# Peptides against a protein of PDB entry 1ZZD, part 68

Target 1, 109 residues: chain A of PDB entry 1ZZD
Amino acid sequence: FQVVNPYLLRDLVDLGIWDEGMKQYLITQNGSIQGLPNVPQELKDLYKTVWEISQKTIINMAADRSVYIDQSHSLNLFLRAPTMGKLTSMHFYGWKKGLKTGMYYLRTQ

## One batch from the design tools (peptide; made by RFdiffusion4, then SolubleMPNN)

Design b2_p15_7_s2 (from b2_p15_7, 10 letters changed)
Fold by OpenDDE base, seed 2:
Structure b2_p15_7_s2 (fold): chain B 109 residues (1-109), chain A 15 residues (1-15)
Amino acid sequence: as target 1 above (109 residues)
Amino acid sequence: DPEDEKLLEELRKLE
C-alpha cells in the first residue's frame, strides 16, 4: 500500500528533488533509491529495501534470535534475483550458524 | 572442506 517510506519522503523533500517524476520512479523501483545519482550515499545506505539488505546479515540476526527462543522461528529471506547457487549458499550458511530450522519463507521480487 | 569453501564464496557474492 505505502510505497514510499515516510522518512525517506521527508528527506527527499528536504533535498528538493521530490516531484511527480520521482514518485513514479520509486513506484517502478519498489521504493529503491539506489539508482538515483542525485541522492547522497548516506541516504542510500540508510534507506535500503528488504531486497537490498545483506542476506548474510539477515541470517546472522536470525541465528542470534534463535538463542533466546524455545521454538524455532521461521526464517524469511528476500532476494531480488535468486539463483540455485545463491539459495544453496544461504541454506548452508544458515545450517552453519546453527539455525534450528531451514528457510521457511523465501520471497522473490 | 573444499565444498564448504565453495558455498561460502557464493554467499559472499550475495552482498
Scores: peptide ipSAE 0.017, ipTM 0.386, DockQ to the pose 0.227
Fold by OpenDDE base, seed 3:
Structure b2_p15_7_s2 (fold): chain B 109 residues (1-109), chain A 15 residues (1-15)
Amino acid sequence: as target 1 above (109 residues)
Amino acid sequence: DPEDEKLLEELRKLE
């Protein structure tokens, strides 16, 4: 099975940095390239994994959509190391932003 | 192109 995003693979090949070491690195890092010093920041921003996107940003986006729909879109959060405090904060932040529904899916890593 | 062929080969390895 594919363990690397094919588009990311293409870009890494285009950069000339694709090799067996890079492959093993990506496997170990669950597809993340954020820690690679020889990758342009623009590419890092493009290929942020679901674990690397600010959950606050996701909540904000959901709240913005909720203004124009009858019910809030499903709020899906992906947290690497959630704590009860962080979960509570996200809940109240969503409430404050006017979300009509609570967190629908929570994924943890 | 050589680069395209390399990409295809790497993709095959991942599948």
Scores: peptide ipSAE 0.009, ipTM 0.264, DockQ to the pose 0.011
Fold by OpenDDE base, seed 1:
Structure b2_p15_7_s2 (fold): chain B 109 residues (1-109), chain A 15 residues (1-15)
Amino acid sequence: as target 1 above (109 residues)
Amino acid sequence: DPEDEKLLEELRKLE
């Protein structure tokens, strides 16, 4: 079951474009609004899905947080089409960035 | 470091 971001829902309602058709569209698109016309680019940037946001950025953020805690936060990564190369790169990049725990959970689409 | 460059190239694909 695909859950729509409640804040995205709010903003789409505020834009006056939310309806059942939009809901079904989002479900079909796995929450992505990137292909929608009549949506400001700033909202498209804001509501990049977990599949669209840079996983590198997520790793960087996790590494930054790890500096201030005894144990690294659990890291969740999302890849639509993971390859062995990508997985290896992610793992070692995390290592190089100083993640103590590394990748805890990987979701694939 | 060629290994690092290769790694960076793969990381770009994660964006």
Scores: peptide ipSAE 0.015, ipTM 0.378, DockQ to the pose 0.161
Fold by OpenDDE base, seed 4:
Structure b2_p15_7_s2 (fold): chain B 109 residues (1-109), chain A 15 residues (1-15)
Amino acid sequence: as target 1 above (109 residues)
Amino acid sequence: DPEDEKLLEELRKLE
């Protein structure tokens, strides 16, 4: 299943449109918000460059946000050539940083 | 944390 990018989660929450329905929508759309009519174009443009965002920054931001958000969230990870070892390490890093959930979705570029 | 820094470095290589 598809999970939500932490940056996207932030913006969707800021827009006040984050809910379980939105989460399910993103799952069906492989994380894409391009088809959402209630999302500003500027955000759509921003997330076209998701592959250029530092994954370590994403993890850190997700961990930080986990302190503040009350609803469940997921973490999208974008790695070019991950090994199982790296994925495991990343998972544990996220856990160590205090992510509320163990929901990770890996995308490869 | 040195361990965290090393992990982050490895993650950077995957980007």
Scores: peptide ipSAE 0.014, ipTM 0.367, DockQ to the pose 0.098

Design b2_p15_7_s3 (from b2_p15_7, 6 letters changed)
Fold by OpenDDE base, seed 2:
Structure b2_p15_7_s3 (fold): chain B 109 residues (1-109), chain A 15 residues (1-15)
Amino acid sequence: as target 1 above (109 residues)
Amino acid sequence: SPEDEELLKELEELL
């Protein structure tokens, strides 16, 4: 079940662009506003979905946490369209960052 | 090794 981020809803209403059409657009785009030309870039940056954020950033955060624990936290990554190249890069990058454990869960849209 | 570092750098650019 997909729900609209309440803060995103607020900001879209404040912009005066919220309507039924916008609602349907968000549903079809899985919550993404990246393709909307009438939305400021700062809002697009703020409301990136899990499929749009940098997975490199997620790996960095996981590596940072692993410094303070005996075993690395389970790493969950989200890729919309994984390729063998991307998977290989992620594996080696994680290794370089010193993750004690690899990614336990890879979710694909 | 320097070769390994170069390979890792190339892989990082793919992310």
Scores: peptide ipSAE 0.025, ipTM 0.383, DockQ to the pose 0.101
Fold by OpenDDE base, seed 5:
Structure b2_p15_7_s3 (fold): chain B 109 residues (1-109), chain A 15 residues (1-15)
Amino acid sequence: as target 1 above (109 residues)
Amino acid sequence: SPEDEELLKELEELL
């Protein structure tokens, strides 16, 4: 069970970026806002999750392997130098563009 | 907005 931070939800509403797309994005990203380009960095820092604190480590781990995100979608993306920020941004972008499921697979090159 | 409130409620239930 995931606990939702009510302050995060409030801030997203205050930013005027809360909508159905954002809702679904957060569901798929377990509440992460790190990849959202329209969220101030200050808020991103404030709402970092435990795993988001170690993004550098995550990036390093992902550098030499494919990244599995969502088994419900077959969308594959290829990045030479993937970052968590890029992953989440692309995922969000895809969702906003009409993809109803997340990115399934990222391949590093 | 009322729409925002509804979405927030749904999000809290689904997250």
Scores: peptide ipSAE 0.007, ipTM 0.232, DockQ to the pose 0.019
Fold by OpenDDE base, seed 4:
Structure b2_p15_7_s3 (fold): chain B 109 residues (1-109), chain A 15 residues (1-15)
Amino acid sequence: as target 1 above (109 residues)
Amino acid sequence: SPEDEELLKELEELL
């Protein structure tokens, strides 16, 4: 599956630049928008900072939300070759799974 | 995609 940072998705939609091309770009770049010419620098700075300072929280939330992933093979794949990108994907997948069940939970840093 | 729009909607309802 393909997951995108939900806040980034919202901002990109608000900018009117969200499309399949953008989605594929983000997937290839592991969520980074730094190389996008059509994104304001302020937004680039925002998400650069958010990525840098929220990694611990993302990892914690990913670990917490992983219990809600009913696809053991997906978890095993992430654990076999863990990367920040995979952890992030796991986090948002867990989030998505929670949304489907009506569950919402966020941790603060 | 339709899936992304749906997810965005759901997230906006929760946040």
Scores: peptide ipSAE 0.007, ipTM 0.221, DockQ to the pose 0.029
Fold by OpenDDE base, seed 3:
Structure b2_p15_7_s3 (fold): chain B 109 residues (1-109), chain A 15 residues (1-15)
Amino acid sequence: as target 1 above (109 residues)
Amino acid sequence: SPEDEELLKELEELL
């Protein structure tokens, strides 16, 4: 079942914009507040979902830490609308950045 | 390879 992030709920209440309509909006948007015009950008940055975090950033972070981790660690990527081109690009980008292993799991929205 | 670099460029722009 779906549950609203309690901290997000608090912040939306503090903004005075929480109501049943907002709840339904979040449900339809899978928890994303990025499309809300009345929400400060600071809150949007804070409450980015896994689908909204830059995949490039994730790969860069993985490349940095892969030097210090063993092969047992896995990398998970999340894409909203993947294409074969994007998947291939991610593979080569990870390779170029020195990832010890490829992408173990790909999750799509 | 040139193909690899193009794919990397695509990622830089799309991700």
Scores: peptide ipSAE 0.027, ipTM 0.426, DockQ to the pose 0.167; fails the geometry check

Design b2_p15_7_s4 (from b2_p15_7, 7 letters changed)
Fold by OpenDDE base, seed 5:
Structure b2_p15_7_s4 (fold): chain B 109 residues (1-109), chain A 15 residues (1-15)
Amino acid sequence: as target 1 above (109 residues)
Amino acid sequence: SKEDEELLKELEELE
């Protein structure tokens, strides 16, 4: 099962951001890079597809999975007046830090 | 957990 376009993989490697965390992130997002904060917009435009889902959907899917995963460790993130952009960044950060083995929590002021 | 359910609810209510 290949989720990542091979050309996208190449570009992510060239950006120096490809790793296991990125791989798992893309798997959960059906290959979408639209929410990645460290990817140039021109690259996002290049790989935009008709199957792109909203950032809110991405976050909700991640949250849904988080409810049922093992919690060997947790990551707590605190935001004041969070936006969808910030939440997407948090999701990406969580996966980069190994969210698949733990939980990330959002706390707002 | 209850905390996880609350987190999900909060995320779904954003924007």
Scores: peptide ipSAE 0.012, ipTM 0.312, DockQ to the pose 0.076
Fold by OpenDDE base, seed 3:
Structure b2_p15_7_s4 (fold): chain B 109 residues (1-109), chain A 15 residues (1-15)
Amino acid sequence: as target 1 above (109 residues)
Amino acid sequence: SKEDEELLKELEELE
């Protein structure tokens, strides 16, 4: 299923910052780009309303573990007692480090 | 990804 707003996807591609890491970050942030330092404020303002409207839908989708599965790349992460904050930080950190591989499988203890 | 390509394709059709 589609987890990223297609208009947002287009704009991120145009900015040259779209990659698998960015996609994973957006999933954990329920589509929000407000926390991204390399996104122009103008774009953040544009998508505030869109993000707010779709937040519940994105949250529901994020509840399904399948949203964290990347069929193109196999990156397996093993976390001990992860929180949503930790997961978000992990995805964002991966993106910042140029990780182009999404999460294939997440294991939690 | 294929999903991303499909999304972009759909946008092109709507605009």
Scores: peptide ipSAE 0.007, ipTM 0.229, DockQ to the pose 0.018
Fold by OpenDDE base, seed 4:
Parts: structure tokens; sequence; C-alpha cells
Structure b2_p15_7_s4 (fold): chain B 109 residues (1-109), chain A 15 residues (1-15)
């Protein structure tokens, strides 16, 4: 995958966390692993040069990609006080669990 | 669904 650094791919495989969910997450994250809860900080530091995009952009990209993927699972979550970190985790977790469709939007006043 | 509820609980425990 163009968005996935080949060395990162190797490291993720070595960690045993590479799967379809991880792949899809990375696509939506443009290769960033900074928000992944199951990735050691050492790897995050190693690949910190990966271009970071806003969470809003991530959401938009995920929404756009949802049009082209099979809709096998969906989940609607309602959070009273979501944090950016939690949203990132939710996104990853959603992909990890095969929630190929589903969207969330954070509204702030 | 039951699955959704379980996933929600798991998500709440992630952080």
Amino acid sequence: as target 1 above (109 residues)
Amino acid sequence: SKEDEELLKELEELE
C-alpha cells in the first residue's frame, strides 16, 4: 500500500497486530500510527515523521471510503464527552472489529 | 443489539 511504509508494515507484522482492520485504519489515517493504542511508543517515535492529518479529515476519508466497501457491520455509538484520543481509539477499534461502515461526527460549540 | 452493547463497553474501557 502506498500509504503504508514498508518498514512499518514489517514492524506491525512482527508485533502480530497486522490484519485487515489495521490495514483499513492505516488507509484512513494516511499511514499514521500515532493514535493506535496497541502500538508501542517506540514505534510511534520511529514513525513520527508520518504526515498527520486532522481528525476531521480522517472522519471524512473514512466516510468516503465507506461507499466503496462492503457493509457487513455497523455500530452507532453515542458519547457524552468524547475526547480526540477516544475518537481515534474508537475509529481503530471499529475497523479492528470489522465495522467497515459507520460514521461519527464530533460537534463542539 | 447485544453485540453493539458489548462493543460499546469494550470501547469505554480502551482509555
Scores: peptide ipSAE 0.019, ipTM 0.365, DockQ to the pose 0.041; fails the geometry check
Fold by OpenDDE base, seed 1:
Structure b2_p15_7_s4 (fold): chain B 109 residues (1-109), chain A 15 residues (1-15)
Amino acid sequence: as target 1 above (109 residues)
Amino acid sequence: SKEDEELLKELEELE
């Protein structure tokens, strides 16, 4: 698991704000730059971590891909604090969206 | 993990 996206690293270097302190900050934040005041919003939007992206959006994207293939791709979901209700909701949402396969991999933070 | 990184990359490309 790489905490810092290599492309994010590049952009932070280009911004001139990359240093050891920034690295340590990102480690403590599990790669999130959302709390950094000196980062443009466009980069924050671009570099959302898997924990910051709506899992509903992920499911939608997976469903879209499934239109063009015979078998659905494996679905990966990331949850900070999963509950039975939330997991069930995601499962059925995926089913409702026509995913041929259920959740293959669930990762919790 | 590598899988997580690949997934993140895929999501970024598709959004």
Scores: peptide ipSAE 0.005, ipTM 0.237, DockQ to the pose 0.034

Design b2_p15_8_s1 (from b2_p15_8, 8 letters changed)
Fold by OpenDDE base, seed 5:
Structure b2_p15_8_s1 (fold): chain B 109 residues (1-109), chain A 15 residues (1-15)
Amino acid sequence: as target 1 above (109 residues)
Amino acid sequence: VDFYDEKLVEEALKA
């Protein structure tokens, strides 16, 4: 039932990034932290699992939702030469802000 | 009402 490794939980708390948003994210990602931009690579390697999801996959899953949300919760993103890393960072940020589906406007330049 | 623009995301992924 528990999707979060207790040792992983400890490390996330030590990083100061554990909150309700992180919890919900991990639940949807089957405990994988590989897509988290604010986690050191060392920890990602340590907690690599069969449920590892590429950053591209995470973004694709979010894109498939295509939902409308209240304006008060929207997130506007501005990118120049966007990379996968930047996109996942923004996606996760949106998640923590209550954008459960990664709802945002992407403006590329 | 704001929405998730799938087209913009797809374009970014191709960059």
Scores: peptide ipSAE 0.012, ipTM 0.266, DockQ to the pose 0.082
Fold by OpenDDE base, seed 3:
Formats: structure tokens, sequence, C-alpha cells
Structure b2_p15_8_s1 (fold): chain B 109 residues (1-109), chain A 15 residues (1-15)
């Protein structure tokens, strides 16, 4: 796998902030640019990692597409710091949103 | 079929 998204690399080069220090920062942050003060918010929104996207949004999107997906399809959830309360709330929210089918595969950071 | 594996969740919490 590639540590740095090639399009993100291009944009960082265009901003003139790409260097070895930036590369090492991204490696240590698992590709996240959310903590970088010199990056426009628009780019931060564009290049959110799977760990940074709201899982509520993920469930909403899954609920929307569940009308068209096969029952064999699964819902993958990525949580940085899951708790039992968070998982319980997420489960009930998924059911409330009307997820008809799907297996929950949980990944943690 | 909806599937929620409690053991998978528990293992994820321990990770």
Amino acid sequence: as target 1 above (109 residues)
Amino acid sequence: VDFYDEKLVEEALKA
C-alpha cells in the first residue's frame, strides 16, 4: 500500500510545504493531515482518512445504498477509540436507520 | 441476514 495519497502529495507540493519532515509527519499520523496548521480546511475535508470520517455519516450512506446492495454485502466500520457505549449506540442507530441486511466488520486504529 | 458478532466486538475493544 501507499503511505501517502498521490493526489494529496501533489496538492502538498503545490502548496510548497512538502518536504522530508512532512513525509515523516504523515507516516507517524497514518496519513492524516488534520493536525497540520498550514493546510486549508478544504483540503482537510477532502483527504479525511477512514478513521476521521464520522461513522454516523458512514451508517447513513450505508442505509441509503442498502436498498440497492445484495444481502451478502457487509458494512465496514472504522473506529479510532471504540467504547462499548459507542458501539451500542452505533448499532441501535444503524437499526433505526433501517439497515435491512449487512454484517458489521469493525476495525480499530 | 443481519449479523452482529458480539465476540468480534469484544475482541475489537481489547485491541
Scores: peptide ipSAE 0.011, ipTM 0.290, DockQ to the pose 0.051
Fold by OpenDDE base, seed 4:
Structure b2_p15_8_s1 (fold): chain B 109 residues (1-109), chain A 15 residues (1-15)
Amino acid sequence: as target 1 above (109 residues)
Amino acid sequence: VDFYDEKLVEEALKA
């Protein structure tokens, strides 16, 4: 898989902070820039990996999309460290948001 | 009702 988002790469180059050290850092961090002190917060907010995006936000988006579909739609969830409690919470939250019958696919880092 | 794939959940929790 591609570790570095091509648009992120562009912005890092524009910031003048892209170098071999940065590349290696991103590889070790699976593309995450959240821990970099020399990156502005706006870029951190923009370039969240699938493991850093709020799963609640993903469920909200899925619920919004479900209004426009007739059939059940699968939902992919990405968790860095899934727990049974977290999974249960997500299940009930999805139910509360009115998601149609569907399958949740759990992906882990 | 919505459901999680039990096999995937089980594998994830074992990781």
Scores: peptide ipSAE 0.007, ipTM 0.304, DockQ to the pose 0.051
Fold by OpenDDE base, seed 2:
Structure b2_p15_8_s1 (fold): chain B 109 residues (1-109), chain A 15 residues (1-15)
Amino acid sequence: as target 1 above (109 residues)
Amino acid sequence: VDFYDEKLVEEALKA
């Protein structure tokens, strides 16, 4: 179980902000740097965790690859705090995008 | 928490 991305670690060291406190912070935040004010936005965009990227983006990617596959790849989504409204929207969005299979695997934090 | 079908997810959210 690795919480900190090794490339993120490198960049944080290069920024000179890596220390024990930063390490503990990242552990408690499951690897997220989004809440850190002293980190450039470009790094925040680069190192978004699976819980922070747009689920629509994931659906788009799944729909794109589904053109070349035959129902073998399931749509895997990661939601920290799912709601019925959000799940419904995701379902219909996936349907609209022409996914051969609907949501198969959902992981909640 | 892992879910493998929509029905199970729906029930879990209601609980």
Scores: peptide ipSAE 0.012, ipTM 0.304, DockQ to the pose 0.061

Design b2_p15_8_s2 (from b2_p15_8, 8 letters changed)
Fold by OpenDDE base, seed 2:
Structure b2_p15_8_s2 (fold): chain B 109 residues (1-109), chain A 15 residues (1-15)
Amino acid sequence: as target 1 above (109 residues)
Amino acid sequence: VDFYDEELVEEFLKS
């Protein structure tokens, strides 16, 4: 299982902050650098994990993509702590945005 | 973990 994005690894090495401690930290944080005080904010914005991106944005991107791809392509949603209210809202929003099929696969951390 | 919530989908489609 690849925890660290290879481009992130490159940038951390370039910053001179990559070491065994950093590696272990990222493993425990599932690849997230959001909590690191010695990382520039622009880098944090660039390397948000799927758990740190708004799922509404993901749905919007999928809706835009559906114009060009087969509707059978599945949309994967990522929720750390799902509630029924949030799940239903996401489904309704997806439908409203034109995702008629393939949007109902849920992935939990 | 990946899963398909059939119950939620059916509830959505019938709403």
Scores: peptide ipSAE 0.016, ipTM 0.358, DockQ to the pose 0.114
Fold by OpenDDE base, seed 4:
Structure b2_p15_8_s2 (fold): chain B 109 residues (1-109), chain A 15 residues (1-15)
Amino acid sequence: as target 1 above (109 residues)
Amino acid sequence: VDFYDEELVEEFLKS
């Protein structure tokens, strides 16, 4: 189980901000750098955890992939705090986008 | 049978 993305680690080292304190911070934040004020926004956008990526974007990408393949592909969704309403909305959005099948795997934090 | 609710989709898009 890896908490810190190895590429993120490299970039943090290159920025000169990697130390034991940073390591412990990332552990407590489950690898998220979104709350760090001394990290460029570009890196924050690049290194989003599965919980921070917009699930709408995930669905959009899945829909885009479906255009190029015959068989349905698995769709994995990650929600921090799912509600029935949110799940239903996502399902309908996926349907609207033309996904061949519903979600294959749903994971909650 | 699948069903579609436009209002629910719009609510999701706003989030």
Scores: peptide ipSAE 0.019, ipTM 0.405, DockQ to the pose 0.085
Fold by OpenDDE base, seed 5:
Structure b2_p15_8_s2 (fold): chain B 109 residues (1-109), chain A 15 residues (1-15)
Amino acid sequence: as target 1 above (109 residues)
Amino acid sequence: VDFYDEELVEEFLKS
């Protein structure tokens, strides 16, 4: 299930570039606007998908939220091409940052 | 696809 970020939709509409073609483009690009030449870099930096953000950053954000997260909530990490090394690194870093949950789900694209 | 490598986690915890 794919959902367009409502804020991104707003900004694309404000730019006057939202149309059916743009919609289909986003669907095929899994929500990424990084390849669009008519989008300001500022918006590209703002609207990065989970696949375009360092998972380390995601882990950091999760760690910062860990005060409010109990063990029932699992952290979802996203890897396009998971390797044993990447998995090990993610787990190590997650635990190093003191994440409460012991369950980490990996989603592949 | 979501997956969890239990063996990897266990090995990490042992290290």
Scores: peptide ipSAE 0.018, ipTM 0.356, DockQ to the pose 0.100
Fold by OpenDDE base, seed 3:
Structure b2_p15_8_s2 (fold): chain B 109 residues (1-109), chain A 15 residues (1-15)
Amino acid sequence: as target 1 above (109 residues)
Amino acid sequence: VDFYDEELVEEFLKS
């Protein structure tokens, strides 16, 4: 898998903070910049990893895509600490948003 | 058979 988003790399270079240390940091952090004090919050919000972005947002995006998708496809959900209750809630939220399929794949960090 | 629980959904939305 790709550790560093190419656009993130560009922005970090533009900030002048890209170096070998930063590269190693991102590798150990699985691409997350949330813990970096020298990165603007604006960029942190923009480059949230799949583990950091709101799953509600992902579901909303999937619902929007479903308008243009004829064939049903599975939705990938990412949770750091999943609970049965949360998974159930996510499933039914997707249903409420009109997803064509309730099928999803769960990944945990 | 699936059942819809509105309370669970609302709880998720607040999380």
Scores: peptide ipSAE 0.022, ipTM 0.401, DockQ to the pose 0.086

Design b2_p15_8_s3 (from b2_p15_8, 7 letters changed)
Fold by OpenDDE base, seed 3:
Structure b2_p15_8_s3 (fold): chain B 109 residues (1-109), chain A 15 residues (1-15)
Amino acid sequence: as target 1 above (109 residues)
Amino acid sequence: VDFYDEKLVEEFKKL
C-alpha cells in the first residue's frame, strides 16, 4: 500500500498545487515529486523517496546508528534497477563502513 | 521484491 507523507501533503497544499491531478500523479509515481515542474528544488531534495536517496547515504546513516546500539541492525537497500555489480558494490561499501553485522535486505521497485 | 544475499555477505565477512 502507499501512504503520502503528511508533511509533503502540507507543503504541497501551502504551495497551492495540491489537487486531484496532483494526487493521481503521486499515486502513479509512487510518491515521487521529482518530475513536477512547479515544485521547488528544495522540496524535491527534502522529499526524496527511498528510491531516490543515495544508497551510500543510507549506509552512512546506518553506520552512524551503529555507534549508539549494542546489537546488529538491519540495513535495507532500495534500487530501481539493480545490477550484480551495483549490489556487490553496496555490500562492499557497507562492509567498509563497519556494518559487519546485521541483515542486508534488498528491495527492488 | 525483498531478498537477502546471504552468500555475498558471508564472503565479505571472510575478508
Scores: peptide ipSAE 0.012, ipTM 0.284, DockQ to the pose 0.095
Fold by OpenDDE base, seed 1:
Structure b2_p15_8_s3 (fold): chain B 109 residues (1-109), chain A 15 residues (1-15)
Amino acid sequence: as target 1 above (109 residues)
Amino acid sequence: VDFYDEKLVEEFKKL
């Protein structure tokens, strides 16, 4: 089950490239527009899917949020090809960045 | 609690 990002949809419509083919493309590509040659790079950067965003960036954002919450919060990590080494490194990175908890939910594609 | 998929849990146990 996939839902097209409404803002992405808007921008694709504004570009005049939205059609049934584009819809099917997005479905098959799990929402990714990175491979589309007719999409400006700025939009590709803006609409990176959760699988395309650096997990380090997500951890950084979570660390920033931790400043304003009393309770530890859960972190969701998304990995296309998770390895134990990568998982461990992310755990320690989160710890190093001051996350109150190393708890996270691992999502795999 | 930390959630790991089965594959990664197995890898962890091997360490």
Scores: peptide ipSAE 0.006, ipTM 0.295, DockQ to the pose 0.068
Fold by OpenDDE base, seed 2:
Structure b2_p15_8_s3 (fold): chain B 109 residues (1-109), chain A 15 residues (1-15)
Amino acid sequence: as target 1 above (109 residues)
Amino acid sequence: VDFYDEKLVEEFKKL
């Protein structure tokens, strides 16, 4: 997968903080900028990785889409630390929200 | 239909 978002790269360059050290940091952190103290919070919020977004939010968004589009669209779920409890909760929550016939692609970091 | 990543399946097998 793409480690560095091209738009993130642009913004980091515009901030004047892009260098070799930053590049290595992003590689080590799998694209995350959450730990950087010199990055504005609004950028951190904008560039959350798939592992940093609430999966409940992702499910909610998918449920909203399912009302207007063919349910053939797949839903990708990402769990950093998967457990049976979390998996079960997500499935039941998705079902409750109307993702009955959606395809779930569950991936782990 | 649920599809599981192979890595996830392997992790759960180890639990």
Scores: peptide ipSAE 0.006, ipTM 0.260, DockQ to the pose 0.048
Fold by OpenDDE base, seed 4:
Structure b2_p15_8_s3 (fold): chain B 109 residues (1-109), chain A 15 residues (1-15)
Amino acid sequence: as target 1 above (109 residues)
Amino acid sequence: VDFYDEKLVEEFKKL
């Protein structure tokens, strides 16, 4: 069951571009608006799906949290088309950033 | 495309 982000829906309505076609587009694109030409870039940046956010940024944020947390914390990573190289580099990057004891939860499409 | 660092991969292999 796919649910449209209510805040995204609001902003699309405010832009006056919400219609049945837009609804179907979002369904086919799994909620992504990155490909829409009539959406401001600011909104595209705001409404990145978990698959569109830079995982490097996520790792950096986790590393920043680790400064304040003595215990290991979970890190969720999302990759659309993971390769062994990507997974290895990502894991190594996490390690390099001090997430040695971090628990990684990998999600893929 | 999102996150891939060939250098990091190579460094990891050397460890």
Scores: peptide ipSAE 0.015, ipTM 0.353, DockQ to the pose 0.771

